# Designs tried in a protein design run: peptides against a protein of PDB entry 4BOS. Part 14

Target 1, 163 residues: chain A of PDB entry 4BOS
Amino acid sequence: PVLTRTVVPADNSCLFTSVYYVVEGGVLNPACAPEMRRLIAQIVASDPDFYSEAILGKTNQEYCDWIKRDDTWGGAIEISILSKFYQCEICVVDTQTVRIDRFGEDAGYTKRVLLIYDGIHYDPLQRNFPDPDTPPLTIFSSNDDIVLVQALELADEARRRRQ
Target 2, 163 residues: chain A of PDB entry 4BOS as posed
Amino acid sequence: PVLTRTVVPADNSALFTSVYYVVEGGVLNPACAPEMRRLIAQIVASDPDFYSEAILGKTNQEYCDWIKRDDTWGGAIEISILSKFYQCEICVVDTQTVRIDRFGEDAGYTKRVLLIYDGIHYDPLQRNFPDPDTPPLTIFSSNDDIVLVQALELADEARRRRQ

## One batch from the design tools (peptide; made by RFdiffusion4, then SolubleMPNN)

Design b1_p29_7_s4 (from b1_p29_7, 11 letters changed)
Fold by OpenDDE base, seed 5:
Structure b1_p29_7_s4 (fold): chain B 163 residues (1-163), chain A 29 residues (1-29)
Amino acid sequence: as target 1 above (163 residues)
Amino acid sequence: AAAEAAAARLAALEAAAAAQAAALAAARA
């Protein structure tokens, strides 16, 4: 089995498309972003004490209006929220640094999903099996450290191609 | 300084809080 990258559109919503892909077991839907943006805004608006200006970098209301725009990028805040919402660890491997940032690692989730990030664009990762009749896997055990090693290898190869 | 601030915000977002858990539970319902 090998870890592979599924290329999603390079639009302003690649993070949302990528997260949706992995948490839904490999469903590619670039039209999922508006609903996911609204979900995030709703969660943020529901707890202004936790999602303060110190956390958001802007007022709660300003953030909610901003994230619901169709041309704004998601990042660490959105990943953290989605990790908690879907009750899974979200691991992002960065091709620029060949490091994995783990979101939700201290929450005790039993499952993890993986994204690959190059500083501008997010793509989802999946495990492909030798048996062509076995569908790819996007949701892994949070104890599966092999998949993290494979993600680092994939990112390292991507970095070498870019350099 | 900006990187440090970002790291602090991320750490805060990673932390569990009773209020946050309640908000997320309500959102899922």
Scores: peptide ipSAE 0.021, ipTM 0.561, DockQ to the pose 0.021
Fold by OpenDDE base, seed 3:
Structure b1_p29_7_s4 (fold): chain B 163 residues (1-163), chain A 29 residues (1-29)
Amino acid sequence: as target 1 above (163 residues)
Amino acid sequence: AAAEAAAARLAALEAAAAAQAAALAAARA
């Protein structure tokens, strides 16, 4: 099995498209972003004590309005929210630093998904199998550390290719 | 043995890594 990158559109919603891809088992749907933005806004609005201005960098309402715009990027805040929502660890391998940031690692989730990040763009990662009839895997066991090693290798290669 | 080797390799590759979520929580607390 080989870990590979699926390139999603380089629009402002690549994080949402990438997360949707991996949590839905490999479904590429660039049109998912508006609803995912709304979902995040709903979650943030529902808990202003947790999602405070200190966390958001702006008021709760301002953040909700901001994240629903189609030209604003998702980041660590959104990833952490999506990790909680989908009840899975979201592992982001960074091609610039060749390191993995693990969101939800302390939550005790049994599943993990993987994204690759280059500083401005997110793409989903998947495991391909030799059997052409076996579809790629996007949801891994949280105990599968082999996939993390493979992700780091993939990121290192991407760095060398300036990706 | 294979799992241990993989874990060691991961640890070496992530030696300077820090969890962004944990860092953000600590910085904003």
Scores: peptide ipSAE 0.016, ipTM 0.484, DockQ to the pose 0.021
Fold by OpenDDE base, seed 1:
Structure b1_p29_7_s4 (fold): chain B 163 residues (1-163), chain A 29 residues (1-29)
Amino acid sequence: as target 1 above (163 residues)
Amino acid sequence: AAAEAAAARLAALEAAAAAQAAALAAARA
């Protein structure tokens, strides 16, 4: 078994496409972004006390309008929200630093998914199996730390390619 | 059932996570 990267379109919605891919078991759907943006806006709007200007960098209403645009980028806030919504850890391996940022690691989720991030673009990660009849795996046990090691290896390789 | 599950998850998101909030606030500051 090997961890591999699936390149999603380099549009402004790569985070949403990548998250959708991994949580849906390997379904590439770039058209998922508008509804995911609306979902995030709905969640943010529902708790203006928690999602304050200090967290959002703008007013709650301004953020909700902003995130629903088709040309705005998702980041840590959106990942944290999606982690909670899908009830899984979202682990982001950074190819620039070769580090993993784990979202939802303290929530007690039994599942984790993995993304790879290069400082601007997100792609989903999947485990491929030697048996061609076994579909790739995108949802892992939160106890599977081997997949995290493999993600770090993948990121390190990506960094070496740039250097 | 899917809609019900989604609604339940939305409610769960209302629970404050101090550590997460602090980290996000620090990152945005």
Scores: peptide ipSAE 0.022, ipTM 0.545, DockQ to the pose 0.030
Fold by OpenDDE base, seed 4:
Structure b1_p29_7_s4 (fold): chain B 163 residues (1-163), chain A 29 residues (1-29)
Amino acid sequence: as target 1 above (163 residues)
Amino acid sequence: AAAEAAAARLAALEAAAAAQAAALAAARA
């Protein structure tokens, strides 16, 4: 298909690897996670009044220590923060529900990136072109709804394979 | 219940975009 999945390692840092992949234009770097975790922690620590226990589910300091562990999982809060940091909409298609969760959809970003999630693992999505000399696209227009349809198709196929 | 809590946190993050932008700018310096 035109939109394809790149499988990244299932090493507890798949979210960070996947986000890094799409925002860097298709660079697979599983070693990016420690710095990505540090980035999240730095952003959270920079505003303890906003990033309160009510938002984080733990104290600001506890969260920063927790997210920097190599075995902890990123989730919606991390995706939201990364969306704002990279100034792009992050669209996550869920293979269990065949639905897309759009992070940053009301922020007015002009760019959109896509991840696929199965309830456990995140992978990045990319658009391939017929010309082998044209590199895959990972950063789309926020008005490109076709790529969302293609993501739903991938999710639907994945769901069928599990049934 | 868990979904509601997650949605509430996301709404708070989105609503505070302007304030967060200032914090992000400092982190990106």
Scores: peptide ipSAE 0.022, ipTM 0.566, DockQ to the pose 0.021

## One batch from the design tools (peptide; made by RFdiffusion4, then SolubleMPNN)

Design b1_p30_6_s2
Fold by OpenDDE base, seed 3:
Structure b1_p30_6_s2 (fold): chain B 163 residues (1-163), chain A 30 residues (1-30)
Amino acid sequence: as target 1 above (163 residues)
Amino acid sequence: SAAAEAIARARAEHNAEFAAQQAAAAAAAA
């Protein structure tokens, strides 16, 4: 089995497309972003005490209006929210530093998904199997440390290629 | 700006890779 990258469009919504891909078991849907942006805005708006200006860097209402725009980029705040919503650990391997940033690691989730990040663009990761009848896996056990090693290897190779 | 141009270039490269990936997938499915 080998861990591979699936390329998604660079259209300001690559984070949402990538998360959707891995949590839905490998479904590529570049049109998913508007609804995911709305979902995040709804979650943030529903809990202004937790999602304060200190966390958001702007007022709750300003953030909700901002994230629903089609030209704004998602980041750590959005990943944290999506981790909670989908009840899974989201691991982001960074090709610039060859480091994994883990979101939801302290929540006790039994599942993890993986993204690869180059400083600008997010793509989803999947495990391919030698058996052609076995579909790729995008949702892993939170106890599967092998997939994290494979992600680091993939990121290191990308760094060597300056990608 | 230099930063804006760098982002635009990176985006173009990613989108070219996406187009190539989709073309390859279409060919394999045919």
Scores: peptide ipSAE 0.394, ipTM 0.843, DockQ to the pose 0.861
Fold by OpenDDE base, seed 2:
Structure b1_p30_6_s2 (fold): chain B 163 residues (1-163), chain A 30 residues (1-30)
Amino acid sequence: as target 1 above (163 residues)
Amino acid sequence: SAAAEAIARARAEHNAEFAAQQAAAAAAAA
């Protein structure tokens, strides 16, 4: 089995598309972003005490309006929220640093999904199997450390290509 | 700005890769 990247559009919503892809088991839907953004906004709006200005960098309402725009980028805050929503660890392998940023790692989730990030763009990762009839896996056990190693290998290779 | 241009270039490259991916998938399905 090999960990591979599926490319999603670079349309300001790559994070949402990528998360949607992995949590839905490999469904590529670039049109999912508006609803994903709305979901984030809804969650944030529902808990203004937790999602404070200190966390958001702006007022709760301002953030909600901002994240629902089609030209704003998702990041760590949104990943954290989506991790909680989907009840899974979201692991982001960064090709610039060759490190994995783990979101939800302390929540005790049994599942993890993986994204690859180059500083600008997010893509989803999947495990392909030798058997062509076996569909790729996007949701892994939180105990599967092999997939993390494979992700680091992908990132390292990407970094070397840029050197 | 130079940064904006770099981002635009990177996005163009990603979108080209996406297009190629989709084309390959379409060809495989044909």
Scores: peptide ipSAE 0.416, ipTM 0.854, DockQ to the pose 0.825
Fold by OpenDDE base, seed 4:
Structure b1_p30_6_s2 (fold): chain B 163 residues (1-163), chain A 30 residues (1-30)
Amino acid sequence: as target 1 above (163 residues)
Amino acid sequence: SAAAEAIARARAEHNAEFAAQQAAAAAAAA
C-alpha cells in the first residue's frame, strides 16, 4: 500500500475539493465547492454565539458572505468546521514544515482523512493498493498512525525537492 | 507583486499537473 497525492485544480477552492474527495471516498468533483461553501456558511450562521467575530475575524454575516465567494480561500476555521460536520479528524501535512496539523484530534472521532498543503494549495491523499480492483482508501482509522508517517514522508520528499 | 506572481506560477504548475493527471487517467481507461 502506498500513500499518494491526487491533484485537484488550483481554483481558489482546492481545500473544499480536497475535503470532498477524501470524505466521499475518492470522488473528484471540482464543482463541489459552491455547496461546500454554503454548508460552512450555514453552520456558521446557525451559531453566532460560538462563531463570533473574535473567532472569525469578521462579523458572522460578513464571514458568511465572504466564504460563499468563489475566490476566497478556506483555512483552519473551515477545516475545523468540516471536521465537526463530517465527524472525522482532518490531518493536514505541510510540505513547508514537514509537520501535521490535526483538526479534531481531541474530539474522539474514530475516522481520519488526510490532506497535503504546500502553503498555497491543498490536495487530497489516498492509499493505493497493488490490486487494481481494490479502490483507493481515503478514510482511515484514527488509530492508523502509519498513514501519518507516510504523509510525513511525502512532505519530506516534497520539501527536499524544493531545497 | 512578487507574491502575487509567485502564487500565479504555483497555480499554473498545479493546474498543469492536474491536466496531465487527467490525461493519464483517460489514457489508462482507454
Scores: peptide ipSAE 0.412, ipTM 0.852, DockQ to the pose 0.833
Fold by OpenDDE base, seed 5:
Structure b1_p30_6_s2 (fold): chain B 163 residues (1-163), chain A 30 residues (1-30)
Amino acid sequence: as target 1 above (163 residues)
Amino acid sequence: SAAAEAIARARAEHNAEFAAQQAAAAAAAA
């Protein structure tokens, strides 16, 4: 089994496209962003006590309007929200630092998905199998530390190639 | 609320997909 990267379009919605890819089992849909943004806004709006201005950096309503715009970029806040929604760890391996940022690691989730990040762009990661009849895996056990090592190796290789 | 129920339903559907993929992976590893 080999961990590989699927390159998604370099647009302002690469995070959403990448998350959608891994949580849907390898479905590439560059048009998923509007619905993903709507989902996040719905979650935030549903719990104004938790998603306060202190957490969002703006009012609940302002955030909801902001995230639904087609020209705003997703980041750590959105990853955290999506981690909670899908009830899985979202692990982001950074090619610049060769480190993994784990979102939801303290929530007790049994599943994890992986993204690769270069400081500007997000891409999804998947495990390919030698048997062509076995589809790639995008959702891993939270106990699978081997996949994290493989992600770090992939990031290190990308860094050496100045990616 | 209707919104809360919709979110819960969507979560349940995705969790089912997660379970299915994990089962497939387990079968492949056996």
Scores: peptide ipSAE 0.119, ipTM 0.682, DockQ to the pose 0.025

Design b1_p30_6_s4
Fold by OpenDDE base, seed 3:
Structure b1_p30_6_s4 (fold): chain B 163 residues (1-163), chain A 30 residues (1-30)
Amino acid sequence: as target 1 above (163 residues)
Amino acid sequence: SAELEEIRRAREEHNAEFEAQQAAAAAAAA
């Protein structure tokens, strides 16, 4: 089994496409972004006390309008929200630092998914199997630390190629 | 802006990789 990257389009919505890919078990759908953006806006709007200006950096309404635009980038706030919505840990391996940022790690989720990030672009990660009839795995046990090691190895290789 | 130009270049590279990936997948499925 090998951990590999699937490339998604660099169209300002790579985070949403990548998250959708991993949580849906490997479905590549670049058209998912508008609905993902609406989902996040709905969640934020539903709890203005929790999603305050202090957390969002802007008013609740301003954020909801902003995130629904097709040219705004998602980041840590959106990952945290999606982690909570899908009830899974989202692990982001950064190729610039070869570090993993874990979102939802303290929530007690039994599942984790992985993204790779180079500073401006997100891609999803999956585990491929030797048997071509066995589909790639994108949802892992939160106890599977081997996949985290493999993600770091993948990020390290990516960093070396860009140096 | 040098930063914006770098971002545009990087995006073009990513999208080229995406197109190559899709072409390879299509060829493998043929």
Scores: peptide ipSAE 0.418, ipTM 0.852, DockQ to the pose 0.857
Fold by OpenDDE base, seed 5:
Structure b1_p30_6_s4 (fold): chain B 163 residues (1-163), chain A 30 residues (1-30)
Amino acid sequence: as target 1 above (163 residues)
Amino acid sequence: SAELEEIRRAREEHNAEFEAQQAAAAAAAA
């Protein structure tokens, strides 16, 4: 089994496309972003006490309007929200630093998904199997640290290619 | 700006890779 990167379109919604891909078991749907943006806005709007200006950096309403735009970039806040919504740990391996940022690691989730990030663009990661009839795996056990090592290897290789 | 140019370049590269990936997948499915 080999961990591989699936390239998604480099648009303003690559984070949402990537998350959708991994949490849905490998479904590439570049058109998923509007729905996911709406989902995030709904979650944020539902709890204005928690999702305050202190957390969002803007008012709850301003954030909801902002995230629903088709040209705004998702980040850590959105990843955290999606981690909670899908009840899974979202691990982001950064090719610039060769480090993994883990979202939801203290929530006790049993599932883990992985993204790769280069400072601008997000892509999903998947495990391919030698048997072509066995579909790739995008959802891993939260105890599977081997996949994290493999992700770091991918990031290190990517970094070295850019240097 | 330099930052915007970098973003543009990176997006072009990723999109080229995406198109190549999709083309390969389509060919394999045919």
Scores: peptide ipSAE 0.263, ipTM 0.757, DockQ to the pose 0.817
Fold by OpenDDE base, seed 1:
Structure b1_p30_6_s4 (fold): chain B 163 residues (1-163), chain A 30 residues (1-30)
Amino acid sequence: as target 1 above (163 residues)
Amino acid sequence: SAELEEIRRAREEHNAEFEAQQAAAAAAAA
């Protein structure tokens, strides 16, 4: 089994496309972003006490309007929200630092998904199997530490290629 | 700006990879 990157379009919504890919078991749908943006806005609007200006960097309403734009970038806040919504740990391996940022690690989720990030662009990761009858895996056990090691190896190789 | 140029360059490279990936997948499925 080998951990590999699937490339998604380098538009302003690569985070959403990547998350959708892994949580849906490997479905590439670049058109998913508008609805995911709206979903995030709805979640944020529903809990202004938790999603405060201190967290958002802007008022709750301003954030909701901002994230629904097609030209705004998702980041750590959106990953945290999506982790909670999909009830899974989202692990982001950074090719610039060769480190993994884990979102939702303290929530007790049984599942984890993985993204690779280069400081500008997000892509999804999946495990490919030698057996052609076994489809790629995008959802892993939250106890699977091997996949994290594989992600770090993949990131290290990407860094060497400056990717 | 240098930052904007870096983003543009990176996006072009990623999208080239995306197109190559899609082409390869289409060829394999044909």
Scores: peptide ipSAE 0.420, ipTM 0.859, DockQ to the pose 0.842
Fold by OpenDDE base, seed 4:
Structure b1_p30_6_s4 (fold): chain B 163 residues (1-163), chain A 30 residues (1-30)
Amino acid sequence: as target 1 above (163 residues)
Amino acid sequence: SAELEEIRRAREEHNAEFEAQQAAAAAAAA
């Protein structure tokens, strides 16, 4: 099995497209972003006490309006929210630092998904199998540390290509 | 700005990769 990168469009919604891809088992749907933005806004709006201005960097309402725009970038806040919503650990391997940021690691989730990030763009990661009849795997066990090693290898290779 | 130029370059590169990926997938499915 080999961990591979699937490229999603470099629009302003690459994070959402990438998350959707991995949590839905490998479905590439760039049109998913508006609904995912709305989902996040709904979650944030539903709990203004938790999603405070201190966390959001703006008022709850301002954030909701902002995240629903088609040109705003998702980041750590959105990943954290999506991790909670999908009940999975979201691991982001950074090609600039060759490190993995783990979201939801202390929540006790049994599932793990992986993204690769270069400081500007997010892409989803999947495991391909030799058997062509076996679909790629995007949802891993939270105990599968091998996939994290493979993700780091991908990031390291990407970094070397830029040096 | 340098930042905007970097973003533009990166997006062009990623989108080129996306198009190539889609073309390859289409060819394989044909």
Scores: peptide ipSAE 0.391, ipTM 0.840, DockQ to the pose 0.812

